# Peptides against a protein of PDB entry 6CSU: the designs that were tried, part 2

Target 1, 51 residues: chain A of PDB entry 6CSU
Amino acid sequence: GALEELRGQYIKAVKKIKCDMLRYIQESKERAAEMVKAEVLRERQETARKM

## One batch from the design tools (peptide; aimed at target 1 Q9, target 1 (a further copy) R7)

Design b2_p17_6_s1 (made by RFdiffusion4, then SolubleMPNN; its pose is not in this set)
Fold by OpenDDE base, seed 3:
Structure b2_p17_6_s1 (fold): chain B 51 residues (1-51), chain C 51 residues (1-51), chain A 17 residues (1-17)
Amino acid sequence: as target 1 above (51 residues)
Amino acid sequence: as target 1 above (51 residues)
Amino acid sequence: DKFIEELEEFEKKLLEA
């Protein structure tokens, strides 16, 4: 019935949100790692040039 | 009725999840920024010592 | 992740209801 359908829609929405968040977390970790690597490289070069 | 109440609870729950997601994203950005700042400082010091 | 764990627990409760 209508209640079961609404419950089903809610569960589906929650599952989608969970997947979206997991993907966001993974992509965020990857972006952070790349940002750190790039910054480390730039800082080493910049510091070396200032020495 | 029961359907309207359940619908209301669903909407409330979705709004809460949305707010939690936005907060998580904001906190994640803040943590990433702090991590980068700390890494920049460490790399400058480490590179300078190796020169 | 705390948020994901809370969401999973909530999903579990919905499935068991």
Scores: peptide ipSAE 0.112, ipTM 0.609, DockQ to the pose 0.107
OpenDDE base, seeds 1, 2, 4, 5: peptide ipSAE 0.111, 0.107, 0.111, 0.095; ipTM 0.606, 0.611, 0.568, 0.545

## One batch from the design tools (peptide; aimed at target 1 E27 R31, target 1 (a further copy) I25 S28)

Design b2_p18_1 (made by RFdiffusion4)
Pose (drawn by RFdiffusion4):
Structure b2_p18_1 (pose): chain A 51 residues (1-51), chain B 51 residues (1-51), chain P 18 residues (1-18)
Amino acid sequence: as target 1 above (51 residues)
Amino acid sequence: as target 1 above (51 residues)
Amino acid sequence: ELEEEVLERIDEHIEELE
C-alpha cells in the first residue's frame, strides 16, 4: 500500500505541474497575441503620417 | 530503507521536472528581452527617416 | 511575477511530495 501511495503522490505532483504549465503557456500565448494587436494599432500612427 | 529511498527517487524525479520548467522559463525571459532589443532596432529605421 | 508564482507552485507541489 505504501508503494501505491507513494506512486499516487508522485503522479499527483507531476499532474499539478502539468496543469500549471498548461495554464502558464496558454496565458503566455494570449499575452503574445495581445502584443500583435497592440502593434498593428501602432501602425495607425504610421498610416496617419502617410495620409 | 526501501520506502525512504523510493521517496527520495520520486522527489528527485519531480525536481528534475522542475529544472526543465525552470530552464524553459528562463528562456522565456531571454526571448522577451530579445524582443526589447528587436523593437529598439526598428526604431532605428524611423530615426533615419527623421534625419 | 507570473513566472515566479508558477515556480512557487511547483515548489509547493515538491514540498507536499516530500

Design b2_p18_1_s1 (made by RFdiffusion4, then SolubleMPNN; from b2_p18_1, 8 letters changed)
Fold by OpenDDE base, seed 4:
Structure b2_p18_1_s1 (fold): chain B 51 residues (1-51), chain C 51 residues (1-51), chain A 18 residues (1-18)
Amino acid sequence: as target 1 above (51 residues)
Amino acid sequence: as target 1 above (51 residues)
Amino acid sequence: SSEEELLKRIEEEIKKLE
């Protein structure tokens, strides 16, 4: 019935949002790791030049 | 009626989830910035010691 | 941005309920 269909729509929406966030978190972690790696390399150059 | 009230509750719940995720994203960005700052400082020490 | 795309997808799910 209408109640069960509405409940189904809510559950589906929540599950979709959950999946979107999990993917975002994973991709964000990957980007952060690459950003740190790049920053470390640049900092090594800067520190070395000033010494 | 009961159906309309439940629909309203479901919409409210999903909007709450959205707000929670926006807050998470903002706080995650702040944590990432602090993490990079700390990593840069540690790397300066490490590079300096080895030179 | 990836954040903008995420927010867009969330808005689309909310729209399905409204």
Scores: peptide ipSAE 0.277, ipTM 0.727, DockQ to the pose 0.756
OpenDDE base, seeds 1, 2, 3, 5: peptide ipSAE 0.274, 0.277, 0.276, 0.273; ipTM 0.727, 0.727, 0.728, 0.729

Design b2_p18_3 (made by RFdiffusion4)
Pose (drawn by RFdiffusion4):
Structure b2_p18_3 (pose): chain A 51 residues (1-51), chain B 51 residues (1-51), chain P 18 residues (1-18)
Amino acid sequence: as target 1 above (51 residues)
Amino acid sequence: as target 1 above (51 residues)
Amino acid sequence: EVEEEVLERIDKHIEELE
């Protein structure tokens, strides 16, 4: 039983780490995508200069 | 004994997973920091325009 | 701050396993 418990604790710990990294990464990509939008908007300053 | 050793192994294994996540996060900071230099360099194109 | 919080959660998971 101790072997199953220890095995269970290990699996739980790594599954939590995965869940944390999954969210961290999804969040990182969204922040990166938000950077893409905020800069296409900066071109408005450029296209206004061209106008 | 066997149970304490097994415990040490699971602990050491998860710490390795942590090290992998850490190296990844450090890389994340470096890449974002590299982005800062990249943006400063495109400002160079615009300052040549202003001259 | 988010990166530090992820590492703190990983440390907490390791402490619970210990």

Design b2_p18_3_s2 (made by RFdiffusion4, then SolubleMPNN; from b2_p18_3, 9 letters changed)
Fold by OpenDDE base, seed 4:
Structure b2_p18_3_s2 (fold): chain B 51 residues (1-51), chain C 51 residues (1-51), chain A 18 residues (1-18)
Amino acid sequence: as target 1 above (51 residues)
Amino acid sequence: as target 1 above (51 residues)
Amino acid sequence: SSEEELLKRIEEEIKKLE
């Protein structure tokens, strides 16, 4: 019935949002790791030049 | 009626989830910035010691 | 941005309920 269909729509929406966030978190972690790696390399150059 | 009230509750719940995720994203960005700052400082020490 | 795309997808799910 209408109640069960509405409940189904809510559950589906929540599950979709959950999946979107999990993917975002994973991709964000990957980007952060690459950003740190790049920053470390640049900092090594800067520190070395000033010494 | 009961159906309309439940629909309203479901919409409210999903909007709450959205707000929670926006807050998470903002706080995650702040944590990432602090993490990079700390990593840069540690790397300066490490590079300096080895030179 | 990836954040903008995420927010867009969330808005689309909310729209399905409204």
Scores: peptide ipSAE 0.277, ipTM 0.727, DockQ to the pose 0.773
OpenDDE base, seeds 1, 2, 3, 5: peptide ipSAE 0.274, 0.277, 0.276, 0.273; ipTM 0.727, 0.727, 0.728, 0.729

Design b2_p18_4 (made by RFdiffusion4)
Pose (drawn by RFdiffusion4):
Structure b2_p18_4 (pose): chain A 51 residues (1-51), chain B 51 residues (1-51), chain P 18 residues (1-18)
Amino acid sequence: as target 1 above (51 residues)
Amino acid sequence: as target 1 above (51 residues)
Amino acid sequence: AEEEEVLERIDEHIEELE
């Protein structure tokens, strides 16, 4: 039983780490995508200069 | 004994997973920081315009 | 901050396993 418990604790610890990294990565990509939008908007300053 | 050793192994294993996540996060900072230099360099194109 | 918080949560998971 101790072997099953220890195995269970290990699995739970790594599954939590995966869940944390999954969220961190999804959040990172959204922040990166937000950087893409915010800069296409900065071109408005450029296209206004061209106008 | 065997149970304490098995415990040490699971601990050591998860700490390795932490090390992998850490190196990744450090890389995330470096990449974002590299982006700062990249954006400063594009400003160079615009300052040549202003001259 | 988010990176530090993820690492703190990983430390907590390791401490629970210990």

## One batch from the design tools (peptide; aimed at target 1 Y10, target 1 (a further copy) L3 R7)

Design b2_p19_1_s4 (made by RFdiffusion4, then SolubleMPNN; its pose is not in this set)
Fold by OpenDDE base, seed 4:
Structure b2_p19_1_s4 (fold): chain B 51 residues (1-51), chain C 51 residues (1-51), chain A 19 residues (1-19)
Amino acid sequence: as target 1 above (51 residues)
Amino acid sequence: as target 1 above (51 residues)
Amino acid sequence: GPLEELERESEEIVKKAEE
């Protein structure tokens, strides 16, 4: 009935939110890793210039 | 040094993202629950009108 | 790390919402 359909729609929506959030977290993690990598490289380059 | 400062900034940013995401999820759950509640009420009202 | 913890917490929250 209508309530079962509504429950199905709710669960589907929640799963979509889950996927979107997990993707966002993963992308944020990757961006953060790249930022750290870039900064480490810059620091090494700066150190090298000061030697 | 600069790397330690970056690490601190990174951790702070990650914690902020965590809080934002958890809040978003909680708010999404609340909105979903309210939508379900509203729909259930509408269905009950519709049923009552058809009796 | 903190992001992995966030993923776990997020998954748990969603799981609870589906119950």
Scores: peptide ipSAE 0.127, ipTM 0.568, DockQ to the pose 0.058
OpenDDE base, seeds 1, 2, 3, 5: peptide ipSAE 0.123, 0.100, 0.114, 0.123; ipTM 0.571, 0.432, 0.573, 0.566

Design b2_p19_5_s3 (made by RFdiffusion4, then SolubleMPNN; failed a check: the pose's geometry; its pose is not in this set)
Amino acid sequence: SAAEEEERRKREEEERRRR

Design b2_p19_6_s1 (made by RFdiffusion4, then SolubleMPNN; its pose is not in this set)
Fold by OpenDDE base, seed 3:
Structure b2_p19_6_s1 (fold): chain B 51 residues (1-51), chain C 51 residues (1-51), chain A 19 residues (1-19)
Amino acid sequence: as target 1 above (51 residues)
Amino acid sequence: as target 1 above (51 residues)
Amino acid sequence: EEEEEREEEEEEEEEEVLE
């Protein structure tokens, strides 16, 4: 009935929000890892120039 | 050194973002559960009035 | 029986969202 339809709509909406937020967290971790890797490479180049 | 400090800052920032997003997901689930429970109670009251 | 099975499936779907 109308209740079951409404319940299904809320469940689907919450599932979508959960997936979108988990994706954002994963992408944020990947970007942070790439920034750290780039910084390590820059510092290695600077140390190599000081040798 | 400066690299270790920067790495520590990025890790701390990502951890904070992760925690904030997980809290938002949890609060969203709780609100959805409360909305469903309230709808079930309303429908039970409507059915009881039609008996 | 078919109504009870549907209610059980709906409860399982709600639990999966709340986990």
Scores: peptide ipSAE 0.146, ipTM 0.599, DockQ to the pose 0.016
OpenDDE base, seeds 1, 2, 4, 5: peptide ipSAE 0.138, 0.116, 0.138, 0.116; ipTM 0.603, 0.598, 0.596, 0.596; seed 2 fails the geometry check

Design b2_p19_6_s3 (made by RFdiffusion4, then SolubleMPNN; its pose is not in this set)
Fold by OpenDDE base, seed 3:
Structure b2_p19_6_s3 (fold): chain B 51 residues (1-51), chain C 51 residues (1-51), chain A 19 residues (1-19)
Amino acid sequence: as target 1 above (51 residues)
Amino acid sequence: as target 1 above (51 residues)
Amino acid sequence: EEEEEEEEEEEEEKKKVLS
């Protein structure tokens, strides 16, 4: 009935939030790793210029 | 030095992840609430057609 | 209660992200 359908839609929405959040977290970690790699490269270039 | 700069960049990256995650979670909750509201409206329309 | 469970899951995932 209408109550069961509404509950089903709610559970579906919550599951979608969970999946989207986990994906976003993973992508955010990857972006942070790339930012750190780029910084390490800059630091190495600056160090190399001082030698 | 290079180690302090790298540590600083890591901390900055982690802070950015935290902020981005909190924003994404909030936006995801808002999207879920809108999906539920839309479903409630559909259920009410279907019920009204049966009366 | 379901909103509290979602908030608890959110806080658990927040801890995992920053660990």
Scores: peptide ipSAE 0.195, ipTM 0.635, DockQ to the pose 0.021
OpenDDE base, seeds 1, 2, 4, 5: peptide ipSAE 0.166, 0.146, 0.190, 0.169; ipTM 0.635, 0.503, 0.633, 0.562

Design b2_p19_8 (made by RFdiffusion4)
Pose (drawn by RFdiffusion4):
Structure b2_p19_8 (pose): chain A 51 residues (1-51), chain B 51 residues (1-51), chain P 19 residues (1-19)
Amino acid sequence: as target 1 above (51 residues)
Amino acid sequence: as target 1 above (51 residues)
Amino acid sequence: KIDEHIEELEEKTQEVVEE
């Protein structure tokens, strides 16, 4: 039983790490995508200059 | 004994997973920081325009 | 958060060893 418990605790610890990294990554990509939008908007300053 | 050693192994294994996540996060910082230099360099194109 | 998961693994695995 101790072997199953220790095994269970290990699995739980890594599954939590995976869940944390999954969310961290999804968030990181959204932040990166938000950087893409915010800069296409900075071109408005450029296209206004061209106008 | 066997249970304490098994414990040490699971702990050491998860800490390895932590090391992998850490190296990744450090890389994340470096990449975002590299982006700062990249954006400053594009400003160079616009300052040559202003001259 | 990863350090918290490692501390939880250390605490819970120590309790299993004590039992």

Design b2_p19_8_s1 (made by RFdiffusion4, then SolubleMPNN; from b2_p19_8, 9 letters changed)
Fold by OpenDDE base, seed 3:
Structure b2_p19_8_s1 (fold): chain B 51 residues (1-51), chain C 51 residues (1-51), chain A 19 residues (1-19)
Amino acid sequence: as target 1 above (51 residues)
Amino acid sequence: as target 1 above (51 residues)
Amino acid sequence: MVDGYIEELEKESQKIVEE
């Protein structure tokens, strides 16, 4: 019935949102790590130029 | 009626999840920025020590 | 990301209520 359909849609949406969140968290961690690596490299290069 | 009330509750719940996600994303960005700043500072200090 | 899911959910919810 209508209530079951609504409940099904809600549960499906929530599950998809959960999956998207977990993926975002993982990708965000990877991006953060890459940003740190890039910044460290840039800083070392900057220091090398100043010497 | 009961169906409309349930619909309202589900929509409210999913909107709450949206807000939580957006907050997490914002906080994650802030933490990432802080990590980059901290890493730059540490790298500069390390370089200074080696000179 | 989630805006589309929420919007779609709201649309489908409205259809269900109209059934």
Scores: peptide ipSAE 0.085, ipTM 0.452, DockQ to the pose 0.764
OpenDDE base, seeds 1, 2, 4, 5: peptide ipSAE 0.077, 0.076, 0.078, 0.075; ipTM 0.448, 0.445, 0.520, 0.537

Design b2_p19_8_s2 (made by RFdiffusion4, then SolubleMPNN; from b2_p19_8, 10 letters changed)
Fold by OpenDDE base, seed 2:
Structure b2_p19_8_s2 (fold): chain B 51 residues (1-51), chain C 51 residues (1-51), chain A 19 residues (1-19)
Amino acid sequence: as target 1 above (51 residues)
Amino acid sequence: as target 1 above (51 residues)
Amino acid sequence: SIDGQIEELEKESEEIVKK
């Protein structure tokens, strides 16, 4: 009935939100890791230039 | 330095995202619960009218 | 973890809908 259909739609929506959130977090972590690597490289180059 | 500052900004951003996501999920659950309650009420009224 | 928290929230949501 309508109640069961609504429940099914809700559960499906929550699962979609979960997947989207996990993907966003993973992508954010990857972007942050790349920024850190780039900054470390720049700092090493700056240190080398000061020698 | 710049590396530590970047790390701090990243951690802060991730914490904010986590909080926003948990809030969104909570609000979504509350909205879904209200929709279910409303549907149950409508179905009960329909059943009563058929008697 | 966030994944674990989301899983628990899904379980709680299912229980709310069943009531």
Scores: peptide ipSAE 0.096, ipTM 0.558, DockQ to the pose 0.109
OpenDDE base, seeds 1, 3, 4, 5: peptide ipSAE 0.074, 0.087, 0.095, 0.092; ipTM 0.546, 0.551, 0.550, 0.556; seed 5 fails the geometry check

Design b2_p19_8_s3 (made by RFdiffusion4, then SolubleMPNN; from b2_p19_8, 10 letters changed)
Fold by OpenDDE base, seed 3:
Structure b2_p19_8_s3 (fold): chain B 51 residues (1-51), chain C 51 residues (1-51), chain A 19 residues (1-19)
Amino acid sequence: as target 1 above (51 residues)
Amino acid sequence: as target 1 above (51 residues)
Amino acid sequence: SIDGQIEELEKESDEIVKK
């Protein structure tokens, strides 16, 4: 019935948001790692110029 | 009634998760920025020792 | 945790349906 369907929709929506969040976290971690690598590389070059 | 209460719970839950997600994203970005700063600092010191 | 929150909300939904 309508009540059960509403519950189903609620749970489905919450699960979707959870999955989207976890995926975002994973992708964010990967991007952060690449950002660190890039920054380290830039820092080496800048430091070398200053020395 | 039960149907209205369930609808209310759905909306409340989804909004809460959305807010939590956005907060997490914000905090994650801040942590990532601090991580980069820390890595840059370490890299400067390591590079200096190697030169 | 998000997982824990979802589980709790699912339980609350079940209780609402029982009423």
Scores: peptide ipSAE 0.110, ipTM 0.489, DockQ to the pose 0.625
OpenDDE base, seeds 1, 2, 4, 5: peptide ipSAE 0.104, 0.079, 0.077, 0.078; ipTM 0.482, 0.544, 0.537, 0.542; seed 2 fails the geometry check

## One batch from the design tools (peptide; aimed at target 1 M21)

Design b2_p21_3 (made by RFdiffusion4)
Pose (drawn by RFdiffusion4):
Structure b2_p21_3 (pose): chain A 51 residues (1-51), chain B 51 residues (1-51), chain P 21 residues (1-21)
Amino acid sequence: as target 1 above (51 residues)
Amino acid sequence: as target 1 above (51 residues)
Amino acid sequence: EEEEEKEREEEEKEKEEEEKE
């Protein structure tokens, strides 16, 4: 039983680390995508200069 | 004994997972920081314009 | 039987090793 418990605790700890990384990554990509939008908008300043 | 050792192994294994996540996160900060230099260098194109 | 006498001599040796330990 102690072997099953310890195995269960290890699995739970790693599954939590994976859940945290999965969220952190999805968040990171969204933030990176938001950086893409915010800069296409900065081209408005450039296209206005060209106008 | 055997249970304490098994505990030490699970702890050491998860710590390794942590190390991998850590090296990844440090790489994340370096990449974002590299982006700062990259953006400053594109400003160089615009300052040559202003001259 | 010769095989069982040999297995017993092996088990006595294993026990002597365990007592040394």

Design b2_p21_3_s3 (made by RFdiffusion4, then SolubleMPNN; from b2_p21_3, 10 letters changed)
Fold by OpenDDE base, seed 1:
Formats: structure tokens, C-alpha cells, sequence
Structure b2_p21_3_s3 (fold): chain B 51 residues (1-51), chain C 51 residues (1-51), chain A 21 residues (1-21)
């Protein structure tokens, strides 16, 4: 009935929100990892130039 | 020689810093994922009680 | 950080659902 349909729609929406949030966190992590990788590469290059 | 040894030690230190930062980010992501999981579970339970 | 942004988003999403009910 209408209540079961509403419940189903709400559960679907909550599942979508979960997936969207986890994707956002994953993308944030990937961006942070790339920033760290770039920093480490720069530090190695600077060290190599000074040695 | 001494310069190559110093370079090696510096590269090792930079690698460790990279690993520590990536571990911190990963642990932060895991904590966030568990909080999202708990919230989604709560929302489902609340919806189930209201329907 | 990522955890704080996540918590803020959860609170906003919860508020929107409560306002729509």
C-alpha cells in the first residue's frame, strides 16, 4: 500500500545518500593522495639537485 | 659516500612521511564510512518504525 | 577534514528529510 511504497522510496533515497557520501569521501581521499604524491616528488627532486 | 648516504636517508624519511599521511587519510576515510553506515542503519530503522 | 565534511553533509541531508515529512 501507500505506506509500504513510501517506506520503499525513503529507503531508496537513504541508500543513494549513502553512496553519494562514500563517493565524495573516496574522491576527497584520491585528491589528497595526489597532493601527497606531488609533494613527495618535489622533495625528491629538490634533494637530488642539492646532492 | 657521505652525500649519497644523506640523500638515501632523506629519501627514506620522505617515503615514511608519505606512508604516514596516506595511512592517516585511509583511517579517516574508514571512520567516516562507519559513521555513514551507522547513520543509514538508523534512518532505515526509524523509517521502519514509522511505517 | 573528510570526517567533518561528511558529518556536516549528513546533518544537512537529515534536516531536509525532516522538513519534507
Amino acid sequence: as target 1 above (51 residues)
Amino acid sequence: as target 1 above (51 residues)
Amino acid sequence: GEEEERRRREEEERRRREEEE
Scores: peptide ipSAE 0.140, ipTM 0.501, DockQ to the pose 0.000
OpenDDE base, seeds 2, 3, 4, 5: peptide ipSAE 0.065, 0.077, 0.096, 0.025; ipTM 0.396, 0.391, 0.429, 0.370

Design b2_p21_3_s4 (made by RFdiffusion4, then SolubleMPNN; from b2_p21_3, 14 letters changed)
Fold by OpenDDE base, seed 1:
Structure b2_p21_3_s4 (fold): chain B 51 residues (1-51), chain C 51 residues (1-51), chain A 21 residues (1-21)
Amino acid sequence: as target 1 above (51 residues)
Amino acid sequence: as target 1 above (51 residues)
Amino acid sequence: GAERRREEELRRKEEEKRREE
């Protein structure tokens, strides 16, 4: 019935939200890692110039 | 040193992002549940009027 | 700990959803 269909839609929507957020977390971690990599490279260059 | 400090900041930032996203997921599920609750109540009212 | 177990459960549900698509 209509209530069972609505429940099904709810469950599907919640599962989608969960998957989207997990993907967002992973992508955010990857972006943060790339920023740190760039900063480490800059710091190494600065250290090399000060030697 | 500066590299260890930067690594520490990175780990802290990633942990914060993870926690924020998990909280967002939970809040999104709660909002969806409230919307479904409201819809179920409306459907029950409509069914009652059609009887 | 509990956080790791929750993350593993989340990943399992994502993999299940992907197989249903």
Scores: peptide ipSAE 0.130, ipTM 0.546, DockQ to the pose 0.000
OpenDDE base, seeds 2, 3, 4, 5: peptide ipSAE 0.128, 0.120, 0.111, 0.120; ipTM 0.554, 0.466, 0.522, 0.553; seed 5 fails the geometry check

Design b2_p21_4_s1 (made by RFdiffusion4, then SolubleMPNN; its pose is not in this set)
Fold by OpenDDE base, seed 4:
Formats: sequence, structure tokens, C-alpha cells
Structure b2_p21_4_s1 (fold): chain B 51 residues (1-51), chain C 51 residues (1-51), chain A 21 residues (1-21)
Amino acid sequence: as target 1 above (51 residues)
Amino acid sequence: as target 1 above (51 residues)
Amino acid sequence: SIEERIGEYIEELEKESEKIV
């Protein structure tokens, strides 16, 4: 009935949000790691140049 | 009625999840920025020590 | 963005719930 349909839609929406958020977190971690790696490399080069 | 009340509760719950996730995203961005800053500083010191 | 998608999910949920109620 209508109540079951509403419940189903709520659960569906929450599951979609959860999946998207997990993906975002994973991708964010990967981007952060690459950003740190790039900054470290640039900083090494800069520091070396100043010595 | 009961169905309208439940509808309201489901929508409210989903909105709460949204707000929590948006806050997490904002805090995650701030933490990422600080992490990069700290890593750059550490790398400067390490590179300097090795020269 | 993910924020936009979350917003869209809520919007669609609201639309569907209005059909039910």
C-alpha cells in the first residue's frame, strides 16, 4: 500500500545517498593523496633550489 | 494523518542526513588543506636536512 | 556534484511522496 511504497522510496533514497557518499569519500582520499604527493615534490625542488 | 506524519518524518530524516554529509564534506576539505600544509612543512625540513 | 545529487534525491522523494499522500 501507500505506506509501504513511501517506506520503500525512503530506503531507496537513503541507499543512493550512502553509495554516493562512500564513492565521494574514496575519491576524496585518492585526490588528497595525489595532492600531497605533488606538493611534496614541488617543495623538495623549491627547497633544493634555495640551498 | 498518520501517513502524512510518517511522510514528514522520512523527509526530515533524509534532510538530516544531507546536512550531516554537507558538514562532513566541509570539514574534510578543511582537514585536507591542513594536512597538505603540514606535509609541505615536514618535507622542507627533511629535504634541508639531507643537503 | 554530490551535493546536487543529494538534493535531487530529496526532491524526487518529496515529489513521489506527494503522489502517495
Scores: peptide ipSAE 0.134, ipTM 0.554, DockQ to the pose 0.802
OpenDDE base, seeds 1, 2, 3, 5: peptide ipSAE 0.106, 0.097, 0.088, 0.077; ipTM 0.524, 0.523, 0.504, 0.495

Design b2_p21_4_s2 (made by RFdiffusion4, then SolubleMPNN; its pose is not in this set)
Fold by OpenDDE base, seed 1:
Structure b2_p21_4_s2 (fold): chain B 51 residues (1-51), chain C 51 residues (1-51), chain A 21 residues (1-21)
Amino acid sequence: as target 1 above (51 residues)
Amino acid sequence: as target 1 above (51 residues)
Amino acid sequence: SLEEKIEEQIKELEEESEKIV
């Protein structure tokens, strides 16, 4: 009935929000990892330049 | 040093993201619950109108 | 490494996000 459909729609909406958040986290993780790699590289290059 | 500062900055960023996401999810769940309540009310009113 | 530590913290965030739903 209508109430069951509403419950289903609610659950579906919450699941979508969860998936969107997990995707955002994963993309943020990838960006963070790349920033760390870039910073480590810059530090190594700076150290090498001073040697 | 630079690496310690970087670590601190990224930990802080992750904590901020965590808080923002948890808040967003919580608020989204609350909004979804309110939408369900409103829909149930409308259904009851429609049923009553037809009686 | 710093990358590994950050990845672990993000993983913990993902796990908490999975628990809230």
Scores: peptide ipSAE 0.092, ipTM 0.522, DockQ to the pose 0.052
OpenDDE base, seeds 2, 3, 4, 5: peptide ipSAE 0.081, 0.074, 0.085, 0.084; ipTM 0.512, 0.427, 0.517, 0.518; seeds 2, 4 fail the geometry check

## One batch from the design tools (peptide; aimed at target 1 I17, target 1 (a further copy) I25)

Design b2_p22_1 (made by RFdiffusion4)
Pose (drawn by RFdiffusion4):
Structure b2_p22_1 (pose): chain A 51 residues (1-51), chain B 51 residues (1-51), chain P 22 residues (1-22)
Amino acid sequence: as target 1 above (51 residues)
Amino acid sequence: as target 1 above (51 residues)
Amino acid sequence: EVLEKIDEHIEELEEKTKEIVE
């Protein structure tokens, strides 16, 4: 039983690390995508200059 | 004994997973920091315009 | 923050595995 418990604890620890990295990554990509939008908007300043 | 050693192995294993996540996070900071230099360099294009 | 969460998971594994071994 100790072997099953220890095995269970290890699996739980890594599954939590995975869950944390999954969220961290999804959040990171969204932030990166937000950077893309905020800069296409900066072109407005450029296209206004061109106007 | 066997149980304490098994415990040490699971601990060592998850710490390795942590090291992998850490190196990745450090890479994330470097890449975002590289982005800062990249944006400063495109400002060079616009300052040549202003001259 | 994610590394702190990973440390918490490692500490929890260390504590619970130590209790199981005792």

Design b2_p22_1_s1 (made by RFdiffusion4, then SolubleMPNN; from b2_p22_1, 8 letters changed)
Fold by OpenDDE base, seed 1:
Structure b2_p22_1_s1 (fold): chain B 51 residues (1-51), chain C 51 residues (1-51), chain A 22 residues (1-22)
Amino acid sequence: as target 1 above (51 residues)
Amino acid sequence: as target 1 above (51 residues)
Amino acid sequence: SLLEKIDEYIEELEKEGEEIVK
C-alpha cells in the first residue's frame, strides 16, 4: 500500500544520501591528500635550497 | 609549519563537512517522518470511512 | 573513522525509518 511505498522511498532516499556523502568525502580526501603531497614536495625543495 | 597548518585546515574542513551532512540528514529524516505521519493519518481516516 | 561513524548513523536512520511505519 501507500504506506509501504512511502517507507520504501524513505529508505531509498537515505541510501542515496549515504552514497552521495561517502563519495563526496572520498573525493575531498583525495584532493586533500594531493595538496599535502604537493606541500611536502615544496618543503623538501626549500630544505634542499637551504643546504 | 605550513604542513601542520594545512593538516589543521583539512581536519577543520572535514569536521565541518560532517556536521553539515549530519544536519542535512537529520532534517531529511524529520521531513520524511512528518510525511509518514501524514500518510498514516490519511490511512486511518480512510479506514474510518470504510467502517 | 569518520566514514564508519557516518555509516553507523545511516544505519540507525534506516532502522528508525522502519519503526516509523509500524
Scores: peptide ipSAE 0.092, ipTM 0.494, DockQ to the pose 0.184
OpenDDE base, seeds 2, 3, 4, 5: peptide ipSAE 0.076, 0.071, 0.070, 0.083; ipTM 0.490, 0.417, 0.414, 0.472

Design b2_p22_1_s2 (made by RFdiffusion4, then SolubleMPNN; from b2_p22_1, 10 letters changed)
Fold by OpenDDE base, seed 1:
Structure b2_p22_1_s2 (fold): chain B 51 residues (1-51), chain C 51 residues (1-51), chain A 22 residues (1-22)
Amino acid sequence: as target 1 above (51 residues)
Amino acid sequence: as target 1 above (51 residues)
Amino acid sequence: SLLEEIDKQIEELEKESEEIVK
């Protein structure tokens, strides 16, 4: 019935939110990795200039 | 009624997940900052040894 | 972990909703 259908929609919505968050986490990890790589390169240059 | 109760549970769950995610983001930012600091120090040492 | 906690929350929601519709 209508109640069961709405229940299904709520459960589906919550699961979708979870998936969206997982994707956000994954993308954030990738961005963080790139930022670290960039920082490493920058720091090498900075340190080298100070030596 | 039952429909309102179900809605209430859905809203509660969504709000909790949202709060958990915000906390995760904050903690992840802090960890990332610490990782960058550690990498900077390590890289300075590595670069210095190569000079 | 946070993800495990979220899974538990979803499971709880499912259980509670099942009780509501009974």
Scores: peptide ipSAE 0.114, ipTM 0.571, DockQ to the pose 0.732
OpenDDE base, seeds 2, 3, 4, 5: peptide ipSAE 0.098, 0.099, 0.105, 0.084; ipTM 0.557, 0.558, 0.559, 0.528

